# Designs tried in a protein design run: peptides against a protein of PDB entry 3ESW. Part 2

Target 1, 322 residues: chain A of PDB entry 3ESW
Amino acid sequence: NNIDFDSIAKMLLIKYKDFILSKFKKAAPVENIRFQNLVHTNQFAQGVLGQSQHLCTVYDNPSWHSIVLETLDLDLIYKNVDKEFAKDGHAEGENIYTDYLVKELLRYFKQDFFKWCNKPDCNHCGQNTSENMTPLGSQGPNGEESKFNCGTVEIYKCNRCGNITRFPRYNDPIKLLETRKGRCGEWCNLFTLILKSFGLDVRYVWNREDHVWCEYFSNFLNRWVHVDSCEQSFDQPYIYSINWNKKMSYCIAFGKDGVVDVSKRYILQNELPRDQIKEEDLKFLCQFITKRLRYSLNDDEIYQLACRDEQEQIELIRGKTQ

## One batch from the design tools (peptide; made by RFdiffusion4, then SolubleMPNN)

Design b1_p12_8_s1
Fold by OpenDDE base, seed 5:
Order: structure tokens, then sequence, then C-alpha cells
Structure b1_p12_8_s1 (fold): chain B 322 residues (1-322), chain A 12 residues (1-12)
């Protein structure tokens, strides 16, 4: 009896695929009830849901991608990428080119394109006058600022001229292409859109302790890679816990294909209490939102993403980037 | 704010 091992292997793969796909079927009534109860009773869960409704889809805008690509100095960017790729990239294969692209985008964005704004310059006194600015507080947007998804405007008074300068905290990334300044929120928002505009798989990572960054899926490294535009950082997930000695409780990644608790990647020490939600409920929530985001995908896409999810979970458990 | 602490670190 020649056991057709190839036939058995094929059958096992089919059954495995079916098993994986069964996990991404439409939520059962009991899961819907659990979800509704969770988001209505747990503020953290409601916050994660609210963020997912925006962050998972907002950057998938072809019109925005075009505007970004028209705004960036693509000639400079690709010149620099090609230069670095020519040194080492041919030995490592074509997939490494994208890693060089992301590294150059980090450089370009921080050094050439965007500015950190702790305090705005005085609108009257001009550039390099931020030292003269005193915060007066925050207020709601005016009629013009409201056009650009602005929730808060920081108000500053110039100690030199006495004039008021407004620093609107715009959430419209297209407006940020014009203003070219902000803090971690504006940096991450626009940089996420920039990476998306190059056709990359990108997640927005929200940290509960008032920081945000990106992850990019490297085809070369075959994993999610930490990307922080503020720090010009590539694949340095340890910078917050180790270098900054930052205390953190939650890091949640938001992408078009899912919501993932990535806390284990970034919280290496100084972990704060994870008391906002039960771990099982957070896991359920992320999985439930992820299922919803994948409802329109075909079985092969769902399977590929599920395999990637499993690989990431193994990575997060082992604490070793492969 | 974390942003203020970050700003202090980045300005060093």
Amino acid sequence: as target 1 above (322 residues)
Amino acid sequence: SFEEELAKKLLK
C-alpha cells in the first residue's frame, strides 16, 4: 500500500486552511453580544473600537496617495535609496529595496520635510521665535481650522510682541503636508500616510502613554518592523522601554487588515498595570475587529493574513525577531 | 505630557 504522502499532505493542507478560515467566518450571535457588551461597558474597548473605525481605513485613500507623491521630492528619495541599494542590496535580493526606501523616507521626513513643534514660532516675529512663546491654554477650532479635522488649538502669546499665535492640532494629514510641523501625533499621522502612498503595508501604533508610531511589514525581514518618524528609527522597538526608560501599559497596532496588541514588542521593562481591560477581552476585541476588517477578503487573502498573524504571535511570544 | 518629556529629550 504505497501511502500517497503527497495526497495526504494536500488533504491536511486543505483541512488546515478550512480550519483557519472557519475562525474568520461571520461572528456568531454570542460573539456579537459579547462585543456589544464589551464596548458599551469598557471605556478602553470603546476607545480601541473608535480608533479602529478611523485608523484602519483613513489612510487607504488613493487621492491622498497621489497628493503625497506629488508633494514629496521623489527624485531625491529614490536617488538616495538607489545609492544605498547599490552598495549591499543586490546581494540580499530585491525585497531589501523597500527597507532602504523606508529608511530614506525616515531620513527625508525628519531632516528635509517635517519639523518638530514644541512651541510654534510667533506669527508676527517670524522664524526661530518659539522661545518667546508662552502657552495660554487650548480652545476649540475656529471656522477655518475646523475644515481640517482640528479638535484642539493650542494658544500661545509672544513675550516680545504680545501677539497671539494659534497652533491648531490638525488631524487632516493633507493639511499637514502644508503646515509641515507638529508633535508625535502629526508626525505619525502624516508619515503613516506617506508609507501607505508607496503601497506599503503599514500599521499605526497607539501607545496609551501618549506616544504613537508606525509599523511596516518588511517583505525582506518577513515581519512587522518598528518605524518611528520622530526618531528616524527603523527596527528599534526597544527605544521606548530601554533608551527612554518609558513606562507603558498598552501598544495597539491599527491597520487595514487588523487590530493587534503589539505591547510585547515594545514593553520590555517598566510595564505599567494592564488594568483597563481583561486580557481575554482585549484579545477578543482585537480579533473581532480584525474579522470585520477582513469580511470582504477572499479565502486565500484571509488565509495568507492568518498565517502572517500566527507568525507575528510566535515572534511576540519568543521575544526574538527572526 | 509625554510630548513635553520627549521634547526635553530631543532638545538635549
Scores: peptide ipSAE 0.008, ipTM 0.490, DockQ to the pose 0.011
Fold by OpenDDE base, seed 4:
Structure b1_p12_8_s1 (fold): chain B 322 residues (1-322), chain A 12 residues (1-12)
Amino acid sequence: as target 1 above (322 residues)
Amino acid sequence: SFEEELAKKLLK
C-alpha cells in the first residue's frame, strides 16, 4: 500500500488549521467568567486590559497617518534610505528595504526631528535654559492642555527669571508632531504612530520598570524586531538587561492583532520577581485579549497570525534570536 | 514556508 504521504500531509495540515482556528473561536462562558474575575481581582491584569484597549487600536487611524506623512521630511528620509540601500548593493523590491526604512526613521527621529526633554527650557529665557529649571511637582492639565489627551503637567520654575514653565505630558501623538519633545513615553508614542503611518506591523512594548519601546515585524528577518526610538536602536533587545544592567519584571507588547508577553526577549539578566500575576493567568489574559482583537478576521488571517504567534513563542523559548 | 516546515515536523 503506497502511503500517499502528500495526501496525509495535506490532511494533517487541514486538521492542524482547524485545530488552530478552533482556539480563536468566541470564548466559552467559562473563559469569559475567568477573564472577568481576573480583571476584577488582579490590578496588573486590569492594567494590561486598559492598556490594550488603547494601545492596540489607537494607532490604526488613517487621518493620523496622513498628518504624519505630511509632517515628516519624506524626501530626506527616502533619499537616505535609497542611499544606504544602494550602498549595500541591494536590488529594488527586496524585503530588506523596510529594515533600512526603519533604521533611517530611527536616525531621522532622534537626530533631526524629536528632542529629549529631561527638563523644559524656560518659556521666558528661551533655548538651552533647562539647567536653570527647578521641578516644583506635577498637576492636572489646564483647558488647552486637556485638548491633547494630557494626563499630567510637570511644573518647573526658572531659577534665573522666576517664571513658571509647564511641561505637559501629552498623550496625543499629533500634538507631539508640534511639540517635538519628550521622554520615553512621548518618543515611543509618536514613533509607534510614525511606523504605523508607513503601513508597518508595529507593537508598543510596555515595561513595568518605567520604559517603553516598539517592535516592528520585519518581513526580511521574519520576526519581531526590537526598535527603540530613544536609543536609535534596531534589533538590540539586550540593551536594557546587559548594557543598562536594568532590572525588569514584565515586558508586554501591544499591537492591533494581539497582546504578547515578550519579557523573555528583553529580560536576559537581573530579573525582578514576577509577582503581579500568576504566569498562567497572564498567558490566559494575553490570549483572551488577542482572541478578541481577531474576532473580525477571516480564517486565513487568523491562521497566518497564529502561525506567526507560534513562531514567536518558539523564538522566546529558545532564547536565541535566529 | 511555515506550512512546509510544519508539514515536515508533522511527518516526523
Scores: peptide ipSAE 0.007, ipTM 0.447, DockQ to the pose 0.625
Fold by OpenDDE base, seed 3:
Structure b1_p12_8_s1 (fold): chain B 322 residues (1-322), chain A 12 residues (1-12)
Amino acid sequence: as target 1 above (322 residues)
Amino acid sequence: SFEEELAKKLLK
């Protein structure tokens, strides 16, 4: 009996696909009840849900992508990408080229485009006057600032001229293309949009301990890659735990196709207590939101993403990103 | 907005 191993393998692959797809069917009533109860009773879960409602979708705006691409020096960017790509002697291939693009975007953004702002310059005294600025506190946005999704405005007084300078904390990334300054929040917000504007698979990573960064899905590396615009960092997930000796409890990645606990990628030492939610409930929450984000996708898209999810989970268990 | 629709989908 010549066992047709090829036929068996094909049949098993079909059955496996069907099994995977079955997990992404519409949520059962019991799952909806569990979800509703969780987000109403657990503040951390409510926060994750709230962030997912914004961060998973806000960057999928074609109008914003056009504005970004019109604002960036694309000629400079691609010139530098082509130069570095050629220097390393790679054969022409779209997948590896994209890694070079992301690396150049990191360089361009930090070196040429955006500015870190601990304190604003004095609006009256001009550039390089931030050292003369004394914080007076924060207030709500004025009528103009409120147009750009401004949650708070930091107020500073110049010690030299006595004038007040406002530093609005804009959440509108299009306004950030104009202001071109901020802290980790503004950096990550705009840089996430920039990467999305190139058609890349990008996630926004929120760390509970007051930092934020991106992940980019490299088709060449076939995995999620750490990307921090503030640090001009590519594929260095260890920088927080090891280099900064940062203590962390949660890192949650938010993308159009899912919400994922990526803590294991970044929390390598100095782990803080994960006491905000039960691990099972967090896993359920992320899976539930992810499932809902995928409800409009076809079976092939669902299957491809599910395969990617499984690969990522294996990677996170094995600690292979180090 | 797409966000509001998604929020509605996620809250149902």
Scores: peptide ipSAE 0.000, ipTM 0.355, DockQ to the pose 0.019
Fold by OpenDDE base, seed 1:
Structure b1_p12_8_s1 (fold): chain B 322 residues (1-322), chain A 12 residues (1-12)
Amino acid sequence: as target 1 above (322 residues)
Amino acid sequence: SFEEELAKKLLK
C-alpha cells in the first residue's frame, strides 16, 4: 500500500489549522465566569486587564501616525538608514532595512529629539537651570494640563528666583511631541507611537519593578526584538538583569494582537517572587485577553498569529533568542 | 517555514 505521505501531511496540516482556530472561537460560559472571577478577586489581574484596555488599542490611531510623521525629520532619518544599509552591500536582503530603521529611530529619538528630565528647568531662569530646582511634591493637574491626559504634576521651586515650575506627567503622546521631555514612561509612550507610525508590529512592555520598554517584531530576525528608547538599545534583553543587576518579577507585553508574559526573556537572574497571581491564572488571563483582541480577524490572520505565538513560546522556553 | 517544520514533526 503506497502510503501517500503527501496526502497525509496535507490532512494533518488541515486538522492542525482547525485545532488552532478552535482555540480562538468565542469563549465558553465557564471561561467567561473564570475570567470575571479572576479580575474581580485578583488585583494584579485587574491591573493587567486595565493596562490592556489602553495599551493594546491607543496607538492604532491614523491621525496620530500622520502627526508623528509630519513632526519627525524623515529626511535625516532615511538618509542615515540608507547610509547604514549601504555598508552591508545588501547581502542580507531587504528585510534587514527595517532593523536599520529601528536602530536609527533609537539614535534619532535619544540624540536629536527627546530629553531625559530628572528635574525641569526653571520657567523663569531659562535653559540649563534644573540644578537649582527643589522638589516640593506632586499635585493634580490644572484645567490646561487636564486637556492632555495628565494624572500627576510634579512641583519644583527654583532656589535662585523662588518661582514655582510645574512638570506635568502627560500621558497624551501628541503633547509629548511638543514638550519633548520626560522619564521612562514618557519615553516609552511616545517611542511606541513613533514605531507604530512607521507601520511596525510593536508591543509595550511593562515591568512591575518600575520600568517600561518596547518590543518590535523583526521580519529579518523572525522574532520579537527588545527595544529600549531610554537606553538606545536594540536586541539587548539582558541589560536589566545582567548589566543593571535589576531584580524583577513580571514583564508583560501589550500589543494590538495580544498580551504576553515575556518575563522569561528579561528575567535572567535575581528573580523576585512571582506571588501576585497563580502562574496558571496569569497564563489564562493573557490568553483570554489575546483571544478577545483577535475576535475580528479572519481565519488566516488568526492562524498566522498563532504560529508566531508558538514560535515565541518555544523561544521563551529555550531561553535562547533564535 | 513554521509549516514545513511542523509538517516534518507530524510525519515523524
Scores: peptide ipSAE 0.009, ipTM 0.453, DockQ to the pose 0.615

Design b1_p12_8_s3
Fold by OpenDDE base, seed 1:
Structure b1_p12_8_s3 (fold): chain B 322 residues (1-322), chain A 12 residues (1-12)
Amino acid sequence: as target 1 above (322 residues)
Amino acid sequence: SFEEELAKKLLE
């Protein structure tokens, strides 16, 4: 009786694996038509597709990873990680070390490396002069600023000396290693690259209501973990809905292996109307893009990622972090 | 593991 059950279990697992793998086969013509119609007729869908074409792949650049690792104070970072790990981590196993690393990177980035910029300092008057700056509006980049993927430049006038200071909103994360200042967009952009440079599984989370953050896949916790560089926050997905009392409609995560609607993780109260796209169409869109991102992966990689996806979906439905 | 949990559910 036991031999028969083991054989049946193995057969069921094989059939289940085959079933999962069948979902990641090349899209049928009807699915391609549905996808094309959706992105051409729905502006929100077009926006998600456009973001995926950039955010899912841009951070997978080995040259950028090298530049990041050469720029950061790795000796300080690892000294602090080792210190915290030595307190409690040895009892919890080796996988917890990466959680300590991410927590230290959050500390290091906010406290030692990057600066929040509401208004720039005056280029003429020097440091700590932002209080004297008046916004004049925004304009396009000049020839120099355009070299660093800059779409918008904020213009400020100094009330003290009358000179103009430009604050380019750079999208090139390597330029941000030099400038070391920005708002949520610059913070999240560079911090996503930093985490990727340590070989971590990272997603960029876009919130429709003008905020962005990261998720990191913790091997210790065996789940996606909320990470906000602006807030120095680790595993606090509730901070927006509860602490900020923020109203939100959509949170979409973008990673190299997929696009996922993670709204249920972060929208705990004060949900805004989800009227930009039908729920079925959003689910289809995210699955379709995810399928395309995985076309080059082998069957074992696809299966492992699919298992991870299912675990995440269960977590999101239950509303409890496991 | 997910596979172990799945195996348990499939055998139930």
Scores: peptide ipSAE 0.015, ipTM 0.508, DockQ to the pose 0.584
Fold by OpenDDE base, seed 2:
Structure b1_p12_8_s3 (fold): chain B 322 residues (1-322), chain A 12 residues (1-12)
Amino acid sequence: as target 1 above (322 residues)
Amino acid sequence: SFEEELAKKLLE
């Protein structure tokens, strides 16, 4: 009996696909109860849920994508991408081009477009006056600032002229296209939108220890790639733990297709206690939110994403083979 | 294809 190995392989693939798809079915009543109990009883879980409700969907706005593309110097960007792409002589592929695009966007954003703002310049004295600014604290937004999703306004007094300068911490990324300044939050927020506007798969990574960055899914590298706009960094997940010697407990990635604990990618040393939630509950939470985000997807999309998720989990366990 | 690689791994 010639064992039709091809037929067996096809059958196994079908069964495997069905098995994977079965994991992404609508949550059972027991899972819904567990989820509700978790988010009501655990503050960290509630925070992750709250962030997911915003970060997983807010950047999927076609109107915002158009505004971004109209605002950026696309001619300069693509000229630089084409130049760098041509140097490396990569004959094969649209896939590596996106890596060059992301690298140029990192350069363009940091060097040409956006500014780091520890303290604002004095509105009265003009440019390069931030050294004269004394923080007075923070307050709520005024009526104008509130139009741009502003939660906090930092208040500064000029030591030279005595005038007050407001530094609104805008969360509206379209307003950030105008202001073109901020800290890690504003940088990551706008840069996430920029990457999304080029049709890229992007996640927003929240670190509990007051930093934020992006991940981009490289089709060339076939994995999620660390991207930090503040650092002009591409594929350097070690910079926080190793270069900064930063202590960290949690890194959570938020994307349109899922929420993932990516702590293992970034926390390489100096791990802080992970005491905010049980590991099993965090895993459940991320999986549950991910399932919800995928409810409208077809079986093939679900399967492809599930395969991607599994490869990422393997990567996170094995570490990067140096 | 990813499916072919997966099939190979499942048959290993």
Scores: peptide ipSAE 0.013, ipTM 0.484, DockQ to the pose 0.578
Fold by OpenDDE base, seed 4:
Formats: sequence, structure tokens, C-alpha cells
Structure b1_p12_8_s3 (fold): chain B 322 residues (1-322), chain A 12 residues (1-12)
Amino acid sequence: as target 1 above (322 residues)
Amino acid sequence: SFEEELAKKLLE
């Protein structure tokens, strides 16, 4: 009996697809109960849920994408991308072009566009006066600052002129296109939007230990790539654990298609206790939120994303970026 | 493709 291996392979693929799709069906009542109980009883879970409700969808705004593209020096960006792309002898249409684009966006953003603001300059004394600024604390936003999703305003006094300078921590990325300054939060927020505005698959990575960055899905590398706008860093997930010797416990990636614990990509040493949630509950939570984000997708989209997820999980387990 | 790799693994 000539075993039709091709027929068996096709049948197995169909069964596998059906099995994968079955996992993304509407949550069973028991899963809903588990989810509700988890987010009501575990503060970390509640925080992850709250972040997912914002970070997974906020950047999918076509109006914002247009404003970004109108604000950036696209001529300079594409000129530099084309120059570096041509220099390395690549042909037009290669998927690697997008990696060059992201690298140029990192350069452009850090070198030409955005400024790190440890302390603001004095509004009265002008530029390069941050050295004269003394922090007085933080307060709530005023009526104007509140228009731009400002949760906190840092208050500084100038030691030279005595005037007060406000540094509002804006969460509106469109306002950040105007202010063009901030810390890791503002950098990552606006840079995430910038990458999304170019039609890229992007995730916002939250680290519990007060840092944030992006991941970009490279079609050339066929994986999620570390992207840190503050560091002008592309594909250097080790910089925190190794170069900074940073201690970390959790890194959670938030994207339109899911929430993923990416801690294994970034926490290579100096791991802090993961005591905020049970590992099984965190896995469940991320999967549950991911299922919800995919409820409107068709079976083929769900399957393709599930395949990508499995590849990522294999990568994260193996600890080798292939 | 992932499907081709999966097919190979399933036939192993």
C-alpha cells in the first residue's frame, strides 16, 4: 500500500490548523471566570490588562499616521535609507529595505528630531540652562496640559532667575511631535507611533524596572527585533542585561495582535524575582488578551499569527536569536 | 515556509 505521504501531510496540516484555530475560539465560561478573578485579585495582572487596553490599539490611528508623515523630514529619511541601501549593494524590493528604514528612523529620531530631557531648560533663561534647574516635585496637569493626555507635570525652579518651569509628561504622541523632548516614555511612545505610521508591525515593550522600548517585526529576519529609540539600538536585546548590567523581572510586549511576555529575550542575567504573578497565570493572561485582540480576524490571519507566535516562543525558549 | 517546516517535522 503506497502510503500517500503527501495526502497524509495535507491531512495533518489541516488537523493542525483546525487545532490552532480551536485555541482562538471565544473563551469558555471557565476561562472568563479565571480571567476576571485574576485581574480582580492580582495587581500585576490588572496593570497588564490596563496597559493592553491602551497600548495594543492607540497607535492604530490613521489620522495620527498622516500627521506623523507630514511632520517628519521624509525626503531626508528616504535619501539616507536609499544611500545606505545602495551602498550595501541591495536590489530594490528586498525585504531588508525595511530594516534600513528602521535604522535610519532610529538615527533621524535621536540625532535630528527628538531630544533627551533629564531636566528642562528654563523657560525664561532659554536654551542650555537645564543645569540651573532644581526639581521641586510633581503635580497634576493644568487645563492646557490636560488636553494632551498629561498625567504628571514635573516642576523645576531655575536657580538663576527663580522662575518655575513646568515639564509636563505628555502621553499624547501628537503633542510630542511639537515638544520634541522627553525621557524613555516619551521617546518610546512617539517612536512606536512613528514606526506604525510606516505600516510596520510594532510592539511596545514595557519593562517593570522603569524602561520601555519597541519591537519591530522584520520580514527580512522573520522575527521580532529589539528597537530602542533612546539608544539608537537595532537588534541589541542584550544592552540592558549585559551592557547596563540592569536587573529586571518582567518585559511585556504590547501589540495590536497580542500581548507577549518577552522577558527571556532581554533578561539574560541579573534576573529579579518574578513574584508579581504566577508564571502560569501570566501565560494565561497574555494568551487570553491575545485571543480577544484577534476575535475579529479571519481564520487565515489567526493561523498566520499563531504560527508567528509559536516561532517566537521557540526562539525565546532556545535563547538564541537565529 | 512555516508550513513546509511543520510538514517536514510531522513526517519525521
Scores: peptide ipSAE 0.010, ipTM 0.486, DockQ to the pose 0.660
Fold by OpenDDE base, seed 3:
Structure b1_p12_8_s3 (fold): chain B 322 residues (1-322), chain A 12 residues (1-12)
Amino acid sequence: as target 1 above (322 residues)
Amino acid sequence: SFEEELAKKLLE
């Protein structure tokens, strides 16, 4: 009996596909009840939901993508990408080229485009005067600042001239293209939009311990890659736990196609208590939100994303990102 | 591919 192993393998793959697709069917009433109860009773869950409602969709704006691409020095960027790509003699085509693009965007953004702003320069004294600035506190946005999704404005007094300088914390990434300064929040916000504007699969990673970064899905590496614009870092998920010796509890990735607990990628040591939510409830929450984000996708898209999810989960268990 | 790896695992 020549067992046609190829035929059996094909049949098993079909059955596996059907099984995977079955998991992404409309949520049962019991799952909806569980979800509603969780987000109403658990503050961390409510926070994750709130962030997902913004971060998963806000960057998928074609108008913003156009504005970004019109603002960046694309000629410089692609010139540098082409140069670095040519040096390594790679023949792997567009997939590896995109990794070079992301690396150049990291360089360009940090070195040429955006500025770290711990304290603003004095509006009256001009550049390199931040050392003369004393924080007075924070206040709400004025009428102009409020147009750009400004949650708070930091107020500084110049020790030299006595004038007040406002540092609005804008959440509008288009305004950040103009201001070109900020802290980790502004950096990650605008850089996420920049990467999305190149048509890349990007996630915004929120860390509970006051840091944020990106992940990019590399088609060449066939995995999610750590990307931190503040650090000009590509594929260095260990920098926080090891290099910074940072203590962390949660890292949650927010993308158009899902919400994923990526803590295992970044929390390699000095783990803080994960006491904000039950692990099972967090897993359920992320899966539930992910399922909702995929409701409009076709079966092939759902299957491809589900395969990617499974690969990522295997990677996270094996710790192979080192 | 993931499918090839899956196929290998299913045949083990």
Scores: peptide ipSAE 0.018, ipTM 0.527, DockQ to the pose 0.563

Design b1_p12_8_s4
Fold by OpenDDE base, seed 1:
Structure b1_p12_8_s4 (fold): chain B 322 residues (1-322), chain A 12 residues (1-12)
Amino acid sequence: as target 1 above (322 residues)
Amino acid sequence: SWEEELAKKLLE
């Protein structure tokens, strides 16, 4: 009896696909109860859910993508991408070109487009006057500022002229295309939208210890790649733990197709206690939210994403983030 | 793990 090993392999692949797809079926009543109890009793879980409700979907706006592409100097960007691509003599095709695009977008954003703002310039004295600014505290937005999803306004007094300057912390990324200044929050918010506007697979990474950055899925490298607009950094996940010697507890990635604990990619040393939630509950939470985000996808899309998820988990376990 | 080998075969 010649065992048709090819037939058995095909049957095993079908059964495996069905098994994977079964994990993404509608949640059982017991899982819904567990989820509801977790988000009502655990503040960290509630925070992750709240962030997912915004960050996973807000950047999937075609009208915003059009506004971004109309605002950027696309001729300069593509000229620089073409130039760098030609220097390296790469014949590897379209996949590697996208990595060059992301690297140029990092350069363009930091050097030509956006500005870091520790303190604003004085509205009365003009440019390069931030050194004369004294913080007075923070307040709520006025009627105009509230139109642009502003939660907080930092207030500064000029030591030279005595006038007050307002620094609204806008969360509307379209308003940030106008203001072109901010800190890590504004940088990451607008840069995430910029990457999405080029049709890229992008995640927003939140670190509990007051930093945020992006991940981009490179088709050339076939993995998620660290991207920090503030640092003009591509594929350097070690910069926080090693270069900054930063202590960290949690890094959570938020994308349209899922929520993933990516702490293992970035927390290489000086790990802080992970005491905000049980590890099993965090894993459950991320899987549950991811499952909900994929409810409208077809079986082939679900399967492809599940394969990508498994590859990422293997990478994270093996510590092969580079 | 058998899961890793299976994942590799599914992705190849």
Scores: peptide ipSAE 0.006, ipTM 0.473, DockQ to the pose 0.142
Fold by OpenDDE base, seed 3:
Formats: structure tokens, sequence, C-alpha cells
Structure b1_p12_8_s4 (fold): chain B 322 residues (1-322), chain A 12 residues (1-12)
């Protein structure tokens, strides 16, 4: 009896699909209880949940995407993308074009569009006066600043003219299209929105040790790619651990389709203690939130995302980003 | 976990 291995393989794939889909069904009562207990008893878990409630959905705003696309110099961007793409001998229909787009967006954002603001320029003295600015501390937003999701305003005094300059830390990315300045938080916030506005699959990566960046899912590379707008960095996950010699404990990626612990991608050395939550509880938390984010998706979408998740987990286990 | 075993098999 010729064992029809193809038939067996197909049957196994069907069973595997069904098995995967079964994991994404509505959470069992016991899982809900575990989740509730975890977020009520563990501060780190509560923080991850709170971040997921914002970061996983905030950038999926078509109105914001339109505003972004109207604000950017799309002609310049696509001209540069087309130029670099053609230079490397690619045809217009190749998935690699999106990688060129992201690289140009990194260039454009850092060089042409957004500014790093360690200290603001003096509102009275004008450009290139930040050296004259002395920090006085931080305060709450005024009535105008509060309109743009501002939690904190840094206050500076000009040593030259004595005037006060306010540097609001806006969390409204649309306001950042106007102000065009900030630190890693503002950079990552607006750049995440920019990438999303091009229809890209993007995650916001939060590092517990006071840094943030993006990941972009490259269809060409078929993986999540590190993207840091501050550094104009594409596919350099090692820059923090190796180049900066940064010590880190947790890197959590937040996207519309899931929350993933991506620490293994970025923490290559100088790992800090992961003592904020049990590893099993963190895994459960991320999976539970991911499951909730996918409740409205169809079986095919769930399956495709699950396959992507598995591929990412394999990558993270292997420690091979290349 | 079966996931860890699967991961091990995929690394092999």
Amino acid sequence: as target 1 above (322 residues)
Amino acid sequence: SWEEELAKKLLE
C-alpha cells in the first residue's frame, strides 16, 4: 500500500491549522482569571497592558494617515526611493521596494523633517540658541498644551535674554508634524505613525531602560526589521547592546495584531535582571493580549499571523536576525 | 512545553 505521503502531509497541515486556530478561540474562563489576577497583582503586567491599550491601536487612524501623507514631501521621498531602487537594478514590482521606502523615510525624517531637541531654542533669541538654555524643571501643561495630549512641559530659561521657553512633551503625533522636534519618544511616536501611513506593518518597541524604536515587517526579508528613526537605522538590532553598550532587561513590541517580547533580538549582552515578572507570566500576558487583538480576524488571517509569529519565535530562539 | 520541543526540532 503506497503511503500517500502527500495526503498525510495535507492532513497534518489541516490538523495543524485547526490546532493553531483553536488557540485563538475565545479565552477560557481560567485564562481570563489568570489574566485578571496577573494585571492586578503585577505592576509590570499592568504597564504592558496599559501600553497595549494605546500603542496597539492608536496608529490605525485613517484620518491621521491622510494628514501625514499631506504633510510629507512625497514627491521627494518617492523620487529618492525610485532613484536608489533603480540604481540597484530592481524592477518596480519587487517586494524589496518597501525596504527602500523605509530607508528613505528614515533618511528624510532625520535629515529633512524632524529635529532632535536636547534643549529647545530660545523663543525670543531664535535658532541655534539652545546652548543658552538652562533647565528650570518640568510642570504640567497649560490649557493650550493640554489639547495635544501633553503630560509634561520642560521649562527653560535663556541665559542671554532671561526669557522662559516651554518645551511641551506632546504625545499627539499630529502636533509633532507641526513642532517637528523632540527626543526618542516624539521621534518614535511620529515615525511609527509615518510608517503606518504608508500601509506598512509596524510595531512600537518599548525598552524598559528609557528607549523606544520601531519594527517594520519586511515582506522581502520575511521578518520583523529593526527601525530606529533617531539613529536612521535599518536592520541594526545590535546597536543598543553592542554599539551603545546599553544594559537592558525588557524590549516589548506593540502592534495592531499582537504584543511580543522581542528582548532576545536586542539584548545581546549586558542583560539586566528580568525580575519584574515571571517569564511564563510574561509569555502568557503577551499571548493573551495578542489573542484579544485578533478576536475579530477570520481564520485565514489568524492562521497567517500565527505562522508569522512562529517564524519570529524561531528567529528569536536562534538569535539570528540575518 | 510542546512549543519548546517544536523549537528544538526546528533548530535541529
Scores: peptide ipSAE 0.000, ipTM 0.369, DockQ to the pose 0.090
Fold by OpenDDE base, seed 5:
Structure b1_p12_8_s4 (fold): chain B 322 residues (1-322), chain A 12 residues (1-12)
Amino acid sequence: as target 1 above (322 residues)
Amino acid sequence: SWEEELAKKLLE
C-alpha cells in the first residue's frame, strides 16, 4: 500500500486551512458574554479595548496619508534609500528595500524633521531658549488647541522675559506635521502615520510603564520588527530591558488587523508583576478584538494573517537564540 | 500504520 504522502500532505493543509478559518467566524454567544463581563469588571481590559478602538483604525486614513507624503522630502528620502539599496540590497532581493526605507525614515524623522521637546522654547525669546523655561503645571486646551485633539496643555514661564509659553499635547498627527515637536507620544503617533502613509504594515506598541513605539512587518525578515522613532532604532527590542534597565509589565501591540501581547519580545529581564489581568483573560481579550477586526476580510486574507500570527507566537515562545 | 489512520481521518 504505497501511501501517497503528497496527497496526505495536501489534504492536511486543506483541513488545517478550514480549521483556521473556523476560528475567525463570528464569535459565539458565550464568547460575547465573556468579553462583556471582562471589559466591565477589569479596568486593564477596558483600557486595552479603548486603545484598540482608536489605535487600530485611526491611521488608516487616505487623506492623512496624502498630506504626509506631500509634507515629507520624498526626493531626499528615496535618494538615500536608493543609495543604500544599491550597495547591498541587490544581493538580498527586492524585499529588503522596505527595510532600507524604514531605516531612512527613522533617520530622516529624528535628524531632519522632528524635534524632542523636554521643554518648549519661549515663544517670545525664540529658538534654543528651553533652558529658561520653568513648568507651572498643566491645564485643559483653549478653543484653538481643542480643534487638534488636545487633551492637556503644559504651561511654562520664561525666566528671562517672564512670558508664558503653552505646550499643547496634540493627538492630531496632522497638527504634529506643523508643530514638529513632542515627546514619545507625539513621536510615535506621527511616525506610525508616516509608516502607514508608505503602505507598510505597522503596529503601535503601548507599554504600561509610560513608553510607546512601533512595530513594522518586514517582508524581508518575515517577522515583526521593533521600530522606535525616538531612538532611531530598528530591530533592537532589547534596548528597554537591557540598555535602559527598564522594569516593565505589559507591552501591547495595536494594528489594523489585530491586538497582540508582545511583552515577551521586550521584557527580557526586570519583569514587573503582571497582576492587572489573568493571563488567560488577556489572551482571550486580544484574540477576541483581533477576530472582530478581521470580520470583513476574505478567507485568503484571514488565512495569511493567521499564519503570520502563528509564526509570531512561535517566535515569542522560542525566543531569538541570539 | 499511523499514516493510514491519518489518511482515513483526513478523508472523513
Scores: peptide ipSAE 0.000, ipTM 0.340, DockQ to the pose 0.071
Fold by OpenDDE base, seed 4:
Structure b1_p12_8_s4 (fold): chain B 322 residues (1-322), chain A 12 residues (1-12)
Amino acid sequence: as target 1 above (322 residues)
Amino acid sequence: SWEEELAKKLLE
């Protein structure tokens, strides 16, 4: 009996696809109860849920994408991309072009477009006066600042002129296209939108220890790639743990198609206690939110994403990003 | 295709 291995392989693929699809079916009542109990009893879980409700969808705004593309110097960007792409001897149409685009966007954003703001300049004294600024604390937004999703405003007094300067922490990325300054939050927020505006698959990575960055899905590398706009960093997930010697406990990636614990990619040493949630509950939470985000997708989309997820999980377990 | 490689690994 010639075992038709091709027929068996096809049947196994069908069964595997069905098995994968079965995992993404609407949550059972017991899973809903577990989810509700988890987010009501665990503050970290509630925080992850709250972040997912915003970060997973906010950047999928076509009107914002248009505004971004109209605001950026696209001629300069593409000129530089084309130059570096040609210099390395690549032919047009290779998937690697998007990696060059992201690298140029990192350069452009840090060097030409956006500014780091530890302290604001004095509104009265003008440019390069931040050294004269003393923090007075934070307050709520005023009526104008509140229009741009401002949660807090940092207040500074100029030691030279005595005037007060407000540094609103805007969460509206469109307002950040105007202000063109901030810290890691503003940088990552706007840069995530910029990458999305080029049609890229992007995740927002939240680190519990007060840093944020992006991941971009490289079709060339066929994996999620670390992207930090603050550092002009591409594919350097080790910079926090190794170069900065940063202690970290959690890194959670938020994208339109899922929420993923990516801690293993970034926490290479100096791991802090992961005591905010049980590992099983965090895994359950991320999977549950991911299922919800995929409810409107067709079976083929769900299957493709599930395969990508499995590849990522294998990568994260093996610790070999190289 | 990755599917063919996966199928091979599952049959391995």
Scores: peptide ipSAE 0.005, ipTM 0.421, DockQ to the pose 0.585

